# Designs tried in a protein design run: peptides against a protein of PDB entry 8HF1. Part 301

Target 1, 320 residues: chain A of PDB entry 8HF1
Amino acid sequence: NVMLYATKPTEVMVSFPHQEQVLTVTRLISAEIEKFYVSLDLMNIGVQPIRRSKSLQCLRDPSKKSFVKQLFNDFLYQMKEYGIYAASIAIISLIVEFDIKRRQAETLSVKLMHRTALTLCEKIRHLLVQKLQDMTYDDDDDNVNTEEVIMNFSTPKVQRFLMSLKVSFADKDPKDICCLVFVERRYTCKCIYGLLLNYIQSTPELRNVLTPQFMVGRNNISPDFESVLERKWQKSAIQQFRDGNANLMICSSVLEEGIDVQACNHVFILDPVKTFNMYVQSKGRARTTEAKFVLFTADKEREKTIQQIYQYRKAHNDIA

## One batch from the design tools (peptide; made by RFdiffusion4, then SolubleMPNN)

Design b2_p29_5_s3 (from b2_p29_5, 11 letters changed)
Fold by OpenDDE base, seed 1:
Structure b2_p29_5_s3 (fold): chain B 320 residues (1-320), chain A 29 residues (1-29)
Amino acid sequence: as target 1 above (320 residues)
Amino acid sequence: DEIEEEIKKMLEEDEKFNAQYPLRPPYTD
């Protein structure tokens, strides 16, 4: 029971200004996605054969259109919350997903739908990479992975997160680091993982200090091939983290279901804490008084976050 | 209240961190 450890980690709040990116590229991408939704609604994909797959998911999207919209809506969220640099990584996850769904398509109409979605993702990727190249003199795609490009094209939240990591882990022994980063969404795990790989590689003080991994939550209701690969990846990532071959783990909030992760000396909550259970479970991973529990909050939500922290601390003290 | 004092300290540390590590201006077109 994670509640039984009255762990008093040092709680840290990092505030950041809520700033919407005022980029023409983000408006253009949003407009292209909306145009695609209109086209998607007009697509006649026919009646899909309901395979009696025991998975409840096959019942939720008989048209397979809602899943496509969900992925693009998730991408738009990543772009808004983390910035266009993170979006350039997030779009790759959509490309992979739509390519898998295109290959698995049972009908030509469904295959065409996923192909159209894939073509839009490739266009979005190109628009994002071109915008990242505005800070580079050379057309080399690798030149967009500099600390400067990452920081300038990241939201204030991500900038504060990266700075907090740099300050916390510069010149430390990799063996002394056990860090968890909690995010709300599964696609955020992959996006922030890719961003951290590039940031660590571009930051000399972190190159040999941080080795990130990511873990997606088990709530893959989809028994699909992806769920098997993700389960294998999760087992490998957890094992690397246990063996000390990785010292930073990015997790979705779904760590609720019994992942035996070691006690960590740093826990970062990148997204807002939505539930008392999430607060207690994530804080309960920081088992020492020297451990840091870091929350990120927008300035506009600062007062609400403080009130929520107060209530959560009080409720935790009443149970402990 | 111990919790209020800890929150006050947390706010002071946040202000100090923000002052020490200013954000880059948002990239604009």
Scores: peptide ipSAE 0.566, ipTM 0.936, DockQ to the pose 0.734
Fold by OpenDDE base, seed 4:
Structure b2_p29_5_s3 (fold): chain B 320 residues (1-320), chain A 29 residues (1-29)
Amino acid sequence: as target 1 above (320 residues)
Amino acid sequence: DEIEEEIKKMLEEDEKFNAQYPLRPPYTD
């Protein structure tokens, strides 16, 4: 039995300078969210009627305010880590979520809380889009979706990621591409998906080459209607990727354990690899001939990342 | 060490990539 030496994927590191985008708009948005948190803490949302759903998880009142804060904190993280352009896409996910929660609200006080959050999200969206328009001649929302605007309002990480995609996939046959993009956070999947749709559409060399999809891990927490729609979306996205109707899949680390995704020729790790299991599982998806496993690292974390890669390679070689 | 030599090559390729594809300067106010 010739054990076909599964060709180990070529590991690629892409470094980027750690740069905080210090824009007036980001400071303004952060200050508006902080003011909103003060207002949110003062809101009396009353005692929520415990829906006796069969699951004993008493969705106690603190969970609703906590969830609102979690979404805005996740947005602030995405704005910091991926830039203003990505933030303009990320805020849409919050708008959708708060509109759903507003409609599902059983009390006027909870409805008002989600309405106030939604109004803030619309203001944030306007501030972000207005800032993206600083590079456009026309006030049309479509003009903010150019390669130039996307690149200039993206963090160095995202710029390096987009350039790495362009270099890797320009003018290739879509059938020869099977790409995974791993991100840490669930909401980052949707954000990077929206960013990639606009980037691919603005980049002629990629328009007919890359068809992205995203997959969010199963939210174990909320069995609500959102979980059913998300489960349907996940199944559809996975099926499209298996059928070759999509050739790039964005997924969170939660997918490493549970979803049988096909062998890929490219695996991008957009966020830092935190665990050996993540390294092995994600690298283990790059199983085709000439497969690439691409890691992104900030320059300030380069030495630490190199040491971690060394340790992970050593540990992997000791097990293999 | 084979791993160290592979890491060295990975670093050299990163430097080449960074030199070939410069970042756009951050948009500033």
Scores: peptide ipSAE 0.578, ipTM 0.938, DockQ to the pose 0.749
Fold by OpenDDE base, seed 5:
Structure b2_p29_5_s3 (fold): chain B 320 residues (1-320), chain A 29 residues (1-29)
Amino acid sequence: as target 1 above (320 residues)
Amino acid sequence: DEIEEEIKKMLEEDEKFNAQYPLRPPYTD
């Protein structure tokens, strides 16, 4: 039981102002996705052949349209919560997914649907990259990966997170670092991983200090759809983190799924803690003598977060 | 209450961190 044996880490709260990014590009992208949903609803893709091994989720939407909408809704969430820089990375994951689905399409109509989704993702990527280039003097795609571009096109939450990492780990020995970063959504793991790679590369004080890895939670709804490649990658990522070849792991609800990770000295909760179980399990990974447990909260949610922390600490003290 | 004191300290540390590391203004059009 992770609950009973954890040294109490130092809890840190990092607040950030809720700033709605009023960018024309964000509005344009949202409008293009909404137009695409109207078009998608009008697409007749016919009755899809029922393969015997279809997960319950594939049974809920025989049109596979809900899955397409889910990916774009997750993208819109990431763009809102993490900013347009993170969105420029997140859209690549959609491009890859829709290209795979386009190639695996059982019908021409489904192939066309995924192709249309892919074309929209490519347009979105172009719009995002062009906007990131507004801060660059050169049209080279590598110039959008500077610390300045990353910070200016990230939400206050992500800026505070990156600054907290820099302050916590600048010029430290990589061996002395064992960091977990918890995010709510599985797709955010890869997005934040890509953002961190670029940020670390652009930040000399971190370049040889932090080696990030990510881990996506197992799709409990369909372990059969977890590609053999994803499972191999997850096992490799966990092993690299255990072996110290990676010292920062971005993960979703992985601890709730019973994935055993080593004791860490830093645990960052990038997204709001929603449950007492998540609080105890994530805090219970910060087990070293000087372990830190860092929570991020919007100023508008500060009072609610404080009350939740009080309740969770009280409940944890009553059971520990 | 020990928990209230720990929370108070956590809030003071957050205010200090925010003052020490100001946010960049968001990029606007």
Scores: peptide ipSAE 0.584, ipTM 0.940, DockQ to the pose 0.740
Fold by OpenDDE base, seed 2:
Parts: C-alpha cells; structure tokens; sequence
Structure b2_p29_5_s3 (fold): chain B 320 residues (1-320), chain A 29 residues (1-29)
C-alpha cells in the first residue's frame, strides 16, 4: 500500500479559546427559530407520500418538517461554531433550499410551510447583515466584506484558521500550493467557501495566491434537481483542482466516499477528527516532503485531542 | 517515546503561534 511508505507530514496543532460570541442577535435568532419550530409543529401539512430514497443513510424523515428543522439546526451549529459572519453566508444556502422546496411543493400547505421557513431565513439574514454593519461607517452592504469585519465576527477557531492560511500562503506562488480543508458538515463547505472568497479578496497577500473550491460528499446530496446541480458542480470543482485552476479544496466526507483527490502539501482539519480512518485518510493526502497536516482544537478539548493524536499515531505506526 | 516528543514539539509550536498571532477580541454588543 504505497500510502504507508509516504513521507510523514509535519503535524501541527492549532489551539483556540472556546469563546462564544455573546451577541444579542444570536440569542434573538435562536429564539425566532424556536418559535418557528413551535409553529411548524402545529402546521397541518397532510399525509406525505413516503418516497423511498435509494440511498440507505438519507432516510429523510418522510416528514418534510424534520428536514426543515435539520436545516435550521445545521445553521444554528454553523453560527455557533464559525460565528455570525459565516452564518450570514450559511443562511443563503437555506434561502436557496427553501425557495426550491417552495417551488416544488405538491400541496398548498407544504408550499406555505416552505414559504414561512423562507421568510424566517430572510429575517435572519437581515438581522445578521445589520449586525455586521455595526462595524462599518457606510450603509452599503459591500463594506461588510473587509478583513476586519470577517475576523471580528468570526469565532476564535475561524480566526486561527484564517491566520494559519495567511501565514502559510502569503505571497507564495499559487502553483506551489495544493491545499485541502476538511470540514464535517456539507453546509459548512459552502459557508467556509464563501467566507474564504471574501477573506482572500480582502487580504492582498492572498488575493492572487489562493483560489478556493468546495466539494460536498455525494451521500449527503438529495436526489432532487439540486443534487444533479451539486453533482455537476462537484465534478467541475474536482477538475479545476486537478488542473491547478483551484489550489484550495474545502471538502466534507470526500475521502470516505473514495473520491480520489491528488496528493497535497497542506491539509487542514477544521473540525474535530472523529475516527482513525478519517485521520489516516486525511493525513495520507499530505504526501509531499514538506507537507503539513494541521489540526484545530479548542483549549478545553486540547488534552483529549492530544491523547487522541497519540493513539492515532501509535495505531498508524502499528499498521505501517 | 518518539510520539511524545513530536507531541511536545507540536505544543511548543502552538504556544509560539498563539503568542505571535493574538486573536482579535470578539465583537460584543
């Protein structure tokens, strides 16, 4: 197995304080989502036909309600884990999803449910953008995409990640960069991609250095029209990364699905490594002599992460 | 233990990185 004899990458751990952004807007948004869940539970959407999805794991609860709650729960997670700047981008994915579902609704009650969800997302987007504007002197939406706004409204985790990218890649030749960024959730790929686009554009040292793309795992893709578009996007994104037209790939679950990504010189694990297989597979993509494998950990989980790294390194050495 | 030495080095580099690149204070209300 040629991967076992590859040059061991330099492993890097980046710690960050677990500081929750104490913002009134985040509490308000959470309360509005909880009120919406109460309203959603009271909605009569009628009997929904059980469409058996062929993919085993996406037992989309035949209740279209459960899927709506899942999307908002994923949004709340992103707002908590990445901050309100990332949340302002993440909410757009929900807006798109609920607009598609509203248009595809077979019944007026289901159409109304998705419309109500969409209206809530638009309200949330407005609240987030207004809060980002508190640091801007101009009412123009374009002024919220500065390095300062991005950094100040990002969690310590995201700040450390962005700084790690800046330090690693400032003024480098884009041809010498092959970077993977692993995230746990498919929706995190999209919001971190949008965040990185804005950060790179606002950071002169990175503007002509990093060209990001994103890829979502296939198993997480709905069989709907959106899934066909996402599958086309994935193929294009992979091809751009292979052709060197993109040098940073944000991905979730890609390695577990056997998607062959080229050997990279940088691998960032933005979210906690959950399995030994994920550790080995992601580390096994950092194959150049100067390759870096970067892990992010909260200070509160630092000891646990160190113990896990020790166990994973030991187990990897025992099978090599 | 080689692994323990590598982990010690990782911790030292993390402390240096954190000291060199302080976090911005989170925006608060």
Amino acid sequence: as target 1 above (320 residues)
Amino acid sequence: DEIEEEIKKMLEEDEKFNAQYPLRPPYTD
Scores: peptide ipSAE 0.563, ipTM 0.936, DockQ to the pose 0.740

Design b2_p29_5_s4 (from b2_p29_5, 10 letters changed)
Fold by OpenDDE base, seed 2:
Structure b2_p29_5_s4 (fold): chain B 320 residues (1-320), chain A 29 residues (1-29)
Amino acid sequence: as target 1 above (320 residues)
Amino acid sequence: SEIEEELKKMLEEDEKFNAEYPLKPPYTD
């Protein structure tokens, strides 16, 4: 078993203060989403035909309302966990999804529901972009993508992550880099990818060094909703990473699905390690002689994270 | 133990990194 004989990667922990960005805009956005949920609950969208998906577990909410709420809840999570800069990118994914759902709506009531959700997303995007412009001298949208704006409007976790990337990869040969970034949520892959594109472009030391790509795990819940485009994109992203056309891959749970990702020299775990399997699988991708395995933890959870790493190392040594 | 020494080193390296690379203060209203 090649995994057992691999050189142990250097494990690094990076702590960050759990400082909530207390912005009026985030409170306003949360309140607008809550008002929208009240309105959404009152919407009569009629009886939707219960398509029994063969996969037993995800009862598609026959109302499609639960899916709308899930997308906004995932957005609120991203805004909280990654900051308003990442949220300004994350909201675009919701806009795209709700516009697709609006166009595919079988009924006027469902079309109206998705239109209302879309209008809210456009309002949220405007509020976020306007707040990012508070650090810009010019009203031009292009000025919000500076290293300074990205860093100031990102959570301490994201700031530490970006700094860790800069320190790790500044002025390196792109061929010597094979980096994985693990995130918990599917939607986080896209917003962190967009954030990294802008950060790399704004950071001269990284601009020609890092070429990011992302991979969304297969929605085990509903393979029928994976657009042919998403599946093509995933295959292309994996191939670009294999061919060395991309040297940084952002992924969610992809290792659990048996996607053969090559051996990497850097593995970043941006979100908390929740399972022993995730720890072993992600760490097991850092297989080069000088491989680094970087974990991010809130200061408040630092002791608990250390205890968890201890337990995972012990358990891994007992199986090895 | 070897694990405890490695974990101690991880804590020291984290403190060093935090001191060397201070966070920008969060933007406030």
Scores: peptide ipSAE 0.514, ipTM 0.923, DockQ to the pose 0.729
Fold by OpenDDE base, seed 3:
Structure b2_p29_5_s4 (fold): chain B 320 residues (1-320), chain A 29 residues (1-29)
Amino acid sequence: as target 1 above (320 residues)
Amino acid sequence: SEIEEELKKMLEEDEKFNAEYPLKPPYTD
């Protein structure tokens, strides 16, 4: 009986300065969203029929207004946490979602609400792209996807993440890479995926090394056509990662339990670890002999993060 | 303790990484 001592992954902490990049454009966008919330609260959309889905769980169908506010709040979070470049990608996901909801609208008032949200997203997209162009000599949208623009318009956290990827994977054999990137939010998966595609394409040392995919949480609840397309895409993305056609997978924390994925050699936790279970589950994916488990922390939270890791390691050793 | 030594090493490695790979200055208005 060779007791395969499960080699504990090497834990790495990467700190980043807490710089509030308060650009004028981010203040303008926040103010436009706040004005829109006031307008949205005044909109009479009528009494929406509660679609009782026949499935036993009384899923409180979130107010159609509450869903709109949630998407913009998620966007504001992404702009703050990941920067303007990531926000320019994140806003496209809102545009797509509001266009779908506009087409699916059962009433003219709901259709108008989603149209107004869409018009705001288009304005936000224009403001973001225009700001990214401040570093470019040419007005072409394609010129904003350079390594320089990505790095300069990303938060210190995202810059440290991209640098950690470059240092970890530059000029490596793509077959030797099995990387997971954990993020907290569903929409962050798509945003970071789009950012990584552009960064990899703009970084010669990574262009033929990293092939990213993402996995969005199963909305098990919506039987809608979107859920079928998302399920097909999720199955394809997982299969590509299993087959080695993709070697970097971006996942939301909600998927940690549901990802039957092979042992990885790198696990990146881009967002703060909030629970012992998340720590153990995500760390437990780094199972190769030289596996790395990489955590990102703000400098102001470095001591708190170290104390939390100490507690988690102690608790994990007491259970093992 | 072994954990405290590992955490000390992790802090030293972070400081080394930060010194070796400086951040690009953020774009400013």
Scores: peptide ipSAE 0.521, ipTM 0.925, DockQ to the pose 0.769
Fold by OpenDDE base, seed 1:
Structure b2_p29_5_s4 (fold): chain B 320 residues (1-320), chain A 29 residues (1-29)
Amino acid sequence: as target 1 above (320 residues)
Amino acid sequence: SEIEEELKKMLEEDEKFNAEYPLKPPYTD
């Protein structure tokens, strides 16, 4: 039981200023999504044939509109929490999802709905990339993947995270690194993975040091083709991490499901720790006293975070 | 308590890290 090991990793807190990005592009994107929701609500999709697939989830959204809104709401969250650079990667995940759903559409009305969503995602991607290019002299899309662009268009949270990685892993032997990065949301794993790939490639001190992978929770939700591919990919990613072909794993709450990941020397909690179980399970992956357990907190929540850590440590010591 | 001392140290280390690695100013239009 991971809870019973009194692992005393070095706990680190990294604070960051809570700043909302005041960019015209973010306001424009939010307004375009809101306009799209109004249009989406007016769309007559008709009664969708309820496939009696044993997955209860196809039953929850017969219109498939709530799922579309969920994806855009998750995108808006990522844009707010991680910045427009991460948003430029996050939008690609929506493009992929809506293209799959467009191809799987059983009706012309559903196909049109997903096509309209896809067209909006393409517009959003263009607006984001165009804004990232404000720091580049060349119209080449590859020039937006520099350390400077990544840092300037990332939230203070992501900047602190990237700096903490650079400081922690610069010029280290890749074999001595076993890093976990915990995020709350499934889609955050993908956008932070893409951001890290570009950041590592743009940062000489990390290029041959960090090899990231991600891992997404088992959505018990969709027995669809994605769930099989994701299960295969998840197994492959875990295997690469075990074999040392990857030394940084980005994961959501997946580790609660008993995925046997090796003991790590670094654990980063990018999003707020919401539960005692998450705290104990994530901290329990840092099994040595030399291991670091890093928490990120907004300055405004710093005191509350410290009080919460105190309560969690006390509760953990009372059980151990 | 041991926990309070560890938490105090955590705050001091955070302040040190923040001072050593200043953030980029937020990009504004």
Scores: peptide ipSAE 0.521, ipTM 0.924, DockQ to the pose 0.712
Fold by OpenDDE base, seed 5:
Structure b2_p29_5_s4 (fold): chain B 320 residues (1-320), chain A 29 residues (1-29)
Amino acid sequence: as target 1 above (320 residues)
Amino acid sequence: SEIEEELKKMLEEDEKFNAEYPLKPPYTD
């Protein structure tokens, strides 16, 4: 029971200005996705054969269209919340997913639908990379992965997060670091993981200090093979983190489901804490001496966040 | 209360951190 740990971590709040990136590329991408939704709604893909998966996979989107829309909506959310640099990484995950779905398509109409989605993702990737190149003198794709490009094309939230990591971990012994990063959405884990790999590689003070991993929640919608691969990946990532081969773990609410990870010295909550249970369980992972629990909040939500932390601390003290 | 004093320190530390580590200006077209 994570509630019973008496070690109070130092709680830190990091505020960031609520700034919407007003980029023409973001508006263009949103407009291209909306045009695609109109085209997608007009596509006749027929009645999809209900794959009687023996498992409770019955909650698969019966249309396959709403699954396509869900992936693009999750991408649009990541682009808004984390910025266009994070979006350039997030779109690769959609490319991979739609290519798999295109190859697995049982009908020509479904194959065409996933092909059209894939072509849109490739166009979006090109638009994002081209915009990242506005800060680079060389047309080399590797030149967009600099600390400067990452910081300038990230939201204030992500900039504060990256700076908090740099300040917390610059030139430290990697063995002294056990860090968790909590995010709300499963797809954000992989996106922030890719962003952190590039940021760490571009930041000399972190390059040999932080070794990130990510843990994605079980995709109950994935085919049995994908679910086995995801389970193997999760098990491997957790094992690497336990063995000290990784010292930073990006995770969603999956750790609330009783994944036992070692006591951490840093816990970052990148997305807003929505429940008392999330607060207690995530805070309860920061168990070492001098452990830090870091929350990120928009300036406009700062007062509400402080009031919520007050209520959570009071409720926690009444139970402890 | 102890909680209110701890929350006041969190606000002061946030203001200090924001002053010490300014944001990059947002990239604009």
Scores: peptide ipSAE 0.549, ipTM 0.929, DockQ to the pose 0.728

